# Peptides against a protein of PDB entry 7RZF, part 10

Target 1, 358 residues: chain A of PDB entry 7RZF
Amino acid sequence: PFQEEHLKQLYKIVPIKDIRNLYVTFPIPDLQKYYKSNPGHYLGHLIGHEGPGSLLSELKSKGWVNTLVGGQKEGARGFMFFIINVDLTEEGLLHVEDIILHMFQYIQKLRAEGPQEWVFQECKDLNAVAFRFKDKERPRGYTSKIAGILHYYPLEEVLTAEYLLEEFRPDLIEMVLDKLRPENVRVAIVSKSFEGKTDRTEEWYGTQYKQEAIPDEVIKKWQNADLNGKFKLPTKNEFIPTNFEILPLEKEATPYPALIKDTAMSKLWFKQDDKFFLPKACLNFEFFSPFAYVDPLHCNMAYLYLELLKDSLNEYAYAAELAGLSYDLQNTIYGMYLSVKGYNDKQPILLKKIIEKM
Target 2, 358 residues: chain A of PDB entry 7RZF as posed
Amino acid sequence: PFQEEHLKQLYKIVPIKDIRNLYVTFPIPDLQKYYKSNPGHYLGHLIGHEGPGSLLSELKSKGWVNTLVGGQKEGARGFMFFIINVDLTEEGLLHVEDIILHMFQYIQKLRAEGPQEWVFQELKDLNAVAFRFKDKERPRGYTSKIAGILHYYPLEEVLTAEYLLEEFRPDLIEMVLDKLRPENVRVAIVSKSFEGKTDRTEEWYGTQYKQEAIPDEVIKKWQNADLNGKFKLPTKNEFIPTNFEILPLEKEATPYPALIKDTAMSKLWFKQDDKFFLPKANLNFEFFSPFAYVDPLHSNMAYLYLELLKDSLNEYAYAAELAGLSYDLQNTIYGMYLSVKGYNDKQPILLKKIIEKM

## One batch from the design tools (peptide; made by RFdiffusion4, then SolubleMPNN)

Design b1_p8_7_s3 (from b1_p8_7, 5 letters changed)
Fold by OpenDDE base, seed 4:
Structure b1_p8_7_s3 (fold): chain B 358 residues (1-358), chain A 8 residues (1-8)
Amino acid sequence: as target 1 above (358 residues)
Amino acid sequence: SIEFGRKP
C-alpha cells in the first residue's frame, strides 16, 4: 500500500504518442470480498456517467475534456485503486487543477446526496440482464477464465459473481467515498509538452517523467471543494429492458426479409429471428434524398448534420448503451442510414428520441 | 478492472 509519502504526488509524464491524459488515482482497500455489493462499481457508474449533470458533461462544456473513464482497478494483493482518467484538450491541459477541483466537487455531491438504492438497483438490473443474455464464449477461453476466477469466488457462485449484485451496502459506498479525498490523491499528467522538462526515467519502458509534490495550497483548494449546482445525479435509465418475451415464430416465417409494407414513400422489410431467440431486434432505416449527394456542399452539409445529430444524442446514447441498446447513423450516397440495435423492449423509446432530434 | 465511461 502507498504510504503517506507517496500521496499528494504529481507525475508529469512524456508519452511516445501525441496524447494528453490526466489520471487521478486514489488508493482504496481491497474490495474483492465485497463483490456482492461492489461499491466501486456503484461509484464508477456515477463518476463515469455521461448524462446531464455528470462530471464529463460539465468538463466537456468547458472545453477541457473529451472523454472520461472512472472506476476501480486492481493493484497488488490487498489494495486497489480508484482511477478517474480523462482525455485532455489543449485548453484542459492548462486547467488540470480546475478539472481536479470539479472532480472533487462531483465527489462532494455524491457525499451530500448519499448512497442511492435506486442507482444500485439499476446497476443490479443491468448486470442481471448482461448475465442472462451473455453471448456464448469460446469454450477454451471461458474455461480458462472460470479457472482463474475460482481463486476469488466460491465454486457455486463462480458463474454469477462477476455479474450479480446482491447486497446494497451504503456503508461500503461511504467507506470508498471517504478514500476519494485530496489528501489521498496521486495525479499523473501525460503530455508531450513535458518533453525536456523531466528528470527521471522509468526503468522498464524508458518513459521520461517528473515527480513533484502537489502544493499544500492546491490540496487545500480541493479540500474546500464546494457543491457545484451544475452537478446532478443521473436520471433513471429509461432504456433498461424489463420485458424479455420472445414471440413465437410466425407460421409464414421466411428465411429472408419479407416485404410487409409497400407505399409510395416507404418499404418495410421484416424477418423474424429464427436462430438466436433473444429479446433483441435490429431496426435499419435507409432514408433517400436526392439532395444528399448532389454536390460537395450538400454532401458536407449532410455529414455535418449527422455529426451534430450524434453530438445532440450523446447523453441519451450513453444511457441506451448501458442498457444494451445502440444506434448508428451514417451518410450514404443516397441519403442517410440509421440503425437501432439491442433489446427490443426499449428500442421505440430510443428511436423516438432520435427522430425528435432529427 | 471495472471502468465506466466511453473509452477514447
Scores: peptide ipSAE 0.073, ipTM 0.757, DockQ to the pose 0.743
Fold by OpenDDE base, seed 1:
Structure b1_p8_7_s3 (fold): chain B 358 residues (1-358), chain A 8 residues (1-8)
Amino acid sequence: as target 1 above (358 residues)
Amino acid sequence: SIEFGRKP
């Protein structure tokens, strides 16, 4: 375990690549034995969420952060880390203290709301879907992986232990959340702006860095993080598939798409899957407009329209992605292309959301 | 995103 001297430290690190990153790290107990409840995954799901009222949503709205990752990371024997990692903008690099304040405000919101069984259930369902429909791994790699994890899991569970959640443990969620405190923080800022301002070199990679104690006043500021009314728990993910029925192959199934609708305004082609036998579909729409590419002005307006449409769909995009749904919108020389792909069960919901924003 | 799952 990190001793007190290793806590409340700030590391300013010079990268080789032109990157700006913030790592906010908390030492936590080893959670391996709690794989059936996986409290670190629960917290990573919420802290790493990208929907409305999320930590990322607020930090993006301020122009400080591009991306956010939250979750548990393996440490040395007997402990792990919980890490919140963000990609910083140039402006965000100037507001690191405030970014971390917002992290603690979100964590405080999680404490105030307490553990939510419905969130655990969504994580369970998502992981079950991922397990059921995972791609086939290469036999050699898979065997080596299984051999490695046999040290951690019972033989009967070794195939499922990484995916299947079984137990809602609010006590363990609270235990991990109690470790996510300012007094237990290690901060690393990665930026080329620290070049020539470092006094130490890392032994393994020769990385230049400076280590500083975080001032007690800053720790106290983070300890007094209030409830920010902008932070909310995510809404239920409406895109999680529940129906996995595969329809039987039709006797008249064609190897190519068949024209099943032909009207003055629309043509529809359909091909049943005869190869993969997955509860997935691909919906592809080509929209034709004589105005889409008539001149540079119309072309730019059509481009701007799609960019605005995509931006307006961001609230659904993350939830859909988590549920194994994706969409694509592209300008074409004839108009617009829309694709919706993934599990077929909730595709109509996503399609409806897209059309309502158009 | 949730990335820090155990790399297999």
Scores: peptide ipSAE 0.040, ipTM 0.749, DockQ to the pose 0.173
Fold by OpenDDE base, seed 2:
Structure b1_p8_7_s3 (fold): chain B 358 residues (1-358), chain A 8 residues (1-8)
Amino acid sequence: as target 1 above (358 residues)
Amino acid sequence: SIEFGRKP
């Protein structure tokens, strides 16, 4: 485990690639024994959330961050890390201290709200769905994985341990959350802007870096992180499937799509699944507009429209993706294409939201 | 994306 001397450190790292990243790392206890409650997963789910009132949504609104990843990572034997990683904009690189302040504000919000059993239940349900409908893996990879996992889990649980949550443990959530403090932070900033400003070289890869102590005043600023009213817990994920019924194959089911509706404004083709027998569907919509590709201006406007639409749907898309739903929107020479894929149970909800935003 | 610890 890191000693006190290894905490409150800032690393400025020169990458080979032109990337701008921030890593905010907290040493945490080994949580492996708590796999049935998985408190690190709970916190990762919330900190890494992309919905309204999330850490990412706020940091994006500031123009500082493009993407955010949060969660536990394995360390060496007997300890783990909790890491918040963000992709920085050029502007975000100038606001690293404020970005980290916002991280601590969000963490403070989580402390103020306390552990939520409904959030745990959603994680449990999502993981149960993922386990139930998990795709078949390649035997070689799967065997190797299982062999590795056998070191950590009982034989009877080896298949389920990574997926099935069993116990809501608010005490363990609070324990991990208590480790996510400025006193325990290690910060790494990765940017080419540090080229020629480093004084050390990493032995294995020759990576150039500079190590500095984070000033006590900055640590204190983060310790005094207030509640930011923009941060909210996510709403319940309405896209989590609950109905997994597979309808029987119709006697007259065709091997190709059948035209089931033909009107002046719409045609509908339907093909029942006769191969996979999964509670999933693919909805494909082609919209026709004579204006979509009439000239370069209209073409660019149609493109911009879809980009704006996708941006406006991003918050819903995240919740849908967590629940095994996806959508795609593309420009065509005739108009636009929409695809909605995944578990059929909640597809109408996602489709409705997309259409309401259109 | 949420990277939960041990990727399956």
Scores: peptide ipSAE 0.036, ipTM 0.668, DockQ to the pose 0.172
Fold by OpenDDE base, seed 5:
Structure b1_p8_7_s3 (fold): chain B 358 residues (1-358), chain A 8 residues (1-8)
Amino acid sequence: as target 1 above (358 residues)
Amino acid sequence: SIEFGRKP
């Protein structure tokens, strides 16, 4: 366990690669025994969320952060960590204190709202779907994994323990959330900008770093993090599948896609799944435009259009991805390609949102 | 480890 002297520390680390990262780490109790409620999963889901009103959405809007990852990490026996990791922009590297302030503002929002049973239920449902329709693993890897986790779970639960949530425990969520405080923080900033400004070398890899105490005034600023009105809990995930019905194979099902619609403006091919028998579909759309690749200007404009479209869809695409839906947009020499894949139940919702943004 | 958010 970290002693008090190991808390409220800032590490400036020189990477080998040209990367800019911020790690905000909190020591937390060992949560292994609480696997049925998994309070760290609940908090990770919210802190790592990418939807409207999320921590990432706000930090991206400031131009400070590109990506965010949040969650629990195993430590040594008897303790864990909760880590928030962000990829920093060049501007974000100048605003690390403010970024961390926003993290504590979001955490404060979670405290103010309290544990939400509906959020737990969504996590439960998502994990249940993932368990039910998980892909086949390689037997050797799977058996080795199961053998490893037999140390942590009852034999009868070993297959389900990592997936199936059973108990809503708001008390445990609050307990973990109470550990996510400025007085318990360890901060690491990774940037080449610290080259020549370090005074220590890590023994194992020779990584150069500087350790500094975080000033009490900075800790106090983070402790006094107000509610930021831009932070909101996620909305209910509309993409969570509820219908898993698999339709019977049509008698005339062909091993290849059949042309089911042919018009002057569109052709439609359909193939029923005859192999996997999953409640999933792949929707593929090719759009043709004579202007998409006519010259370098139009080509670049078409590229920029899709990049902007993808950026505009990012918040919604995250919720879809959590629910096992994905989309892809690509430029082609003839126009553009759209693919929507995953559970078929909510694909029309995602497709509609994509089209509305186009 | 349970990590949430899109990995770059």
Scores: peptide ipSAE 0.086, ipTM 0.771, DockQ to the pose 0.732

Design b1_p8_7_s4 (from b1_p8_7, 4 letters changed)
Fold by OpenDDE base, seed 5:
Structure b1_p8_7_s4 (fold): chain B 358 residues (1-358), chain A 8 residues (1-8)
Amino acid sequence: as target 1 above (358 residues)
Amino acid sequence: SIEFGRRS
């Protein structure tokens, strides 16, 4: 475990690649024994969320962060870490203190709202779906994995322990959340801008870095993080599938897509799944426009349009992705291509949202 | 490790 002298430290690290990253790390107790409730999963789900009112949404709106990852990580025996990692913009590199303040504001929001059983239930449902419909793993890899985790789980639970949540434990959620405090923080900033400004070299890889104590005034600022009204808990994930019915194979099912609609403006092909028998579908749309690729200007405008559209859909796309739905938008020489894939039950909802943003 | 959020 880290001693007090190892807490409230800032590391400025010089990368080999031109990257800008911020790591905010908290030592936490070993949570392995609490796998049935998995409080770290609960907190990671919320802190790493990308929907409206999320930490990432706000930091992106400021132009400081591109991506965010949050969750628990195994440490040495007897302790773990909770880590929030963000990809920094050039502007974000100048606002690291404020970024971390926003992190603590979001954490404070989680404290204020308290543990939510419905959020736990969503995590439970999502994991159950993932478990039920997980792809076949390679036998060798799977057996090795199982052998490794037999040390942590009862034999009868070893296959399900990583997926199935069973117990809502608000006390454990609060316990972990209580460890996510400024006095317990370790910060690492990775940027080439620190080149020539370091005084230490890491022994294993020769990474240059500087270690500094975080000023008490900064710690105090983070400790006094108020509630930011822009932060909100996620709304209920509407994309979680509940209907897993597989329709019988039609007698006239063709091995190839059949043309089922032919009009002046549209053609529709359909093929029923005859191989996988999963409650999944793939919807593919090709849109044709004579203007999409008529000249370089139109081509670039079409490209920019799709990039903006994807950006506008990011918040919804995250919830869909968690629920096993994905979409893809691409420019083509004839126009654009849209694909929606995953569990068929809630695909119409995602498709509708995409079309409404178009 | 359980990580949440997309890496783009």
Scores: peptide ipSAE 0.094, ipTM 0.800, DockQ to the pose 0.766
Fold by OpenDDE base, seed 1:
Structure b1_p8_7_s4 (fold): chain B 358 residues (1-358), chain A 8 residues (1-8)
Amino acid sequence: as target 1 above (358 residues)
Amino acid sequence: SIEFGRRS
């Protein structure tokens, strides 16, 4: 366990690769025994969320961060870590203190709102879906995994323990949230910009780094993090599937796609699944335009258009991905390709959102 | 480990 002397420390680390990362780490109690409520999962879900009013959304809007990951990690015996990791822009590297302030503002928002049972229920539902429709694993790997986790879970629960949430425990959520404080923080900044500015070398890999105490004034600044009105809890995830009905195979079903619509403007092919029998579908659209590849300018504009479209869809895409839906947009020499895949129940919602943004 | 958010 980290002692007080190991807290409030800043590490400046020189990477081999040209990467810029910030790690904000909090020592937390071992939460393994609380797997039925999984308070770390709850907090990770919210802190790592990418929707409107999220921590990432605000940090991206400022041009400081590209990606954010939040969650619990196993430590040594008897303790864990909660880590918030962000990919820094060049500008973000100059605003690390402010980025961390925003993290604490978001955490303060979570304290102010308190634990939300509906959020827990969404996590429960998502995990239940993931469990029910998980892909078959390779027997050898699966057996080895199960053997390993038998140390943590009762035999009767070993198959479900990693997925099924059973208990809403607001007290445990608050307990973990109380550990996410400036006085309990360890900060690591990874950047090549620290080359030649380090005074220590890690023993095992030869990683160059500098360790510094975080000034008390900075800690106090983070402790006094106010509520930022830009931070909001996520809205309900509309993409969570609730209908898992598998339609019966039609008597006239063919083993290959059938042309079911043929017009001057469109052709539609359909194949019913006759093999997997899952509540999933694949929707594929090929759009044709004579202007898509007429010259280099149009080609580049079409490319830029799709990149901007994808960026504009990011908030919805995240919620959809959590719910087992995905989309793909690609430029083709003839126009554009769109694919929507996953659980069929909420595919129309995602497709509509994509089309509305186009 | 349980991580949320997408990596680049």
Scores: peptide ipSAE 0.061, ipTM 0.762, DockQ to the pose 0.767
Fold by OpenDDE base, seed 2:
Structure b1_p8_7_s4 (fold): chain B 358 residues (1-358), chain A 8 residues (1-8)
Amino acid sequence: as target 1 above (358 residues)
Amino acid sequence: SIEFGRRS
């Protein structure tokens, strides 16, 4: 475990690639024994969430961050890390202290709200769906994986331990959350802007870096993080499938799509799944507009429209993706293409949300 | 390791 001297440190790192990243790292106890409750998963789910009121949504609104990843990572024997990693904009690179303040504000919000059993239940349900419908793995890779995890789990649980949550343990959630404090933080900033400003070289890869102590005043500022009213717990994920019924194959089912609707404004083709027999569907929509590609201006406007639409859907898309739904929007020379894929049960909800944003 | 959020 890190000693006090290893905490509250800032690392400025020069990358080879032109990237801007911030890593906020907390040492945490080894949580492996708590796999049935998986408190790190609970916290990662919330901190890494991308919906309204999320940490990412707020940081994006400020123009400081593009992407956020949060969760537990394995460390050495006997300890783990909880890491919040963000992709920084150029502006975000100038506001690292404020970004981290917002992280602690969100963490403070989690403390104030306390552990939520419904959030745990959603994680449980999502993992159960993932387990139930996981793809077949390659035998060699699967065997190697199983052999590895046998060191951590009982034989009877080895197949399910990574997926099935069994116990809501608010005490363990609070325990991990209590480790996510400014006094326990290690910060790494990765940017080419530090070139020529470093004084150390990493032994293995030759990475140039500078190490500095985070000032006590900055730590105190983070410790005094107030509640930011913009942060909210996510709403319930409405995309989690609950109906997995597979309809019987019709006797007259064709091996190719059949035209089932033909009107002046629309044509509809349908093909029933005759191969996979999964509770999944693919909905594909082609929209035709004579204006989409009439000139360069309209083409660019159509492009921008879809980019804006995708941006506006990002919050919903995240919840859908967690639940095994995805969408794709593309410009075509004739108009636009929309695809909705995944579990069929909640596809209408996602489709409705997309249409409402259009 | 369990990571949440989409990567860039």
Scores: peptide ipSAE 0.083, ipTM 0.792, DockQ to the pose 0.748
Fold by OpenDDE base, seed 4:
Structure b1_p8_7_s4 (fold): chain B 358 residues (1-358), chain A 8 residues (1-8)
Amino acid sequence: as target 1 above (358 residues)
Amino acid sequence: SIEFGRRS
């Protein structure tokens, strides 16, 4: 475990690539023994969430951050880390202190709300679905993986331990959350802007960096993080599948898509799955417009339209993705292409949301 | 490592 002198440190790191990243790291206890409750998973799910009222949503709205990743990471024996990593904009690089303040505001919101059993249940359900419909791994890779995880889990649980959450432990959630404090923080900022401003070189890769103590005044500002009314817990994930029924093969099932609807405005092709027998579907839509590719202006407008649409759908797409649904939008020379894939149960919900945003 | 959120 880090000693007190290793906490409240700021690292300014020069990357080889032109990237801007912020890492906010908290030493936490080794949580391996708590794999059945996995409090780090719970907190990572919330902190890394991308829905309305999320940390990312707010930081994006300010133009400071593009992406956010949160979660637990293994450390050395006997301790772990909780890390919040964000991709910084140029403006965000100037507002690192404020970004971290917002992180602590969100963490404070989590403290104020307390552990939510329904959130745990969603995580449990998501993992159960993932486990149930896990693709067959290559035997050799699978055996090696199992051999590795046998070090962490009982033999009887080794097949399920990575997926199945069993115990809601609000006490452990609070314990980990209590470690996510300014006095326990290590901050790393990665930017080329620190070139020529470093005084140390990392031994293994020659990475240039500078280490500084975070000023007590800054720590105090973060300690005094108030509740930000823009932060909210996520709503229930409506995309979590609950119906896994596989319909029987139709007697007239064809090996190729059959034309089942033919109108002046639309053609519909359908093929039933005859191989995988999963409660999944692929919905593919091709939209034709004579204006989509008529000139460079229209092409660019069509492109911008899809980019804006994707941006507007990001919050919903995240929840859908967690639940095993995905969508794709692409420009074509004839118009646009939409694909919705994954568990069929909640595809209509996602499709409806996409269409409503179009 | 358990990470949540999407990377670019």
Scores: peptide ipSAE 0.087, ipTM 0.791, DockQ to the pose 0.763

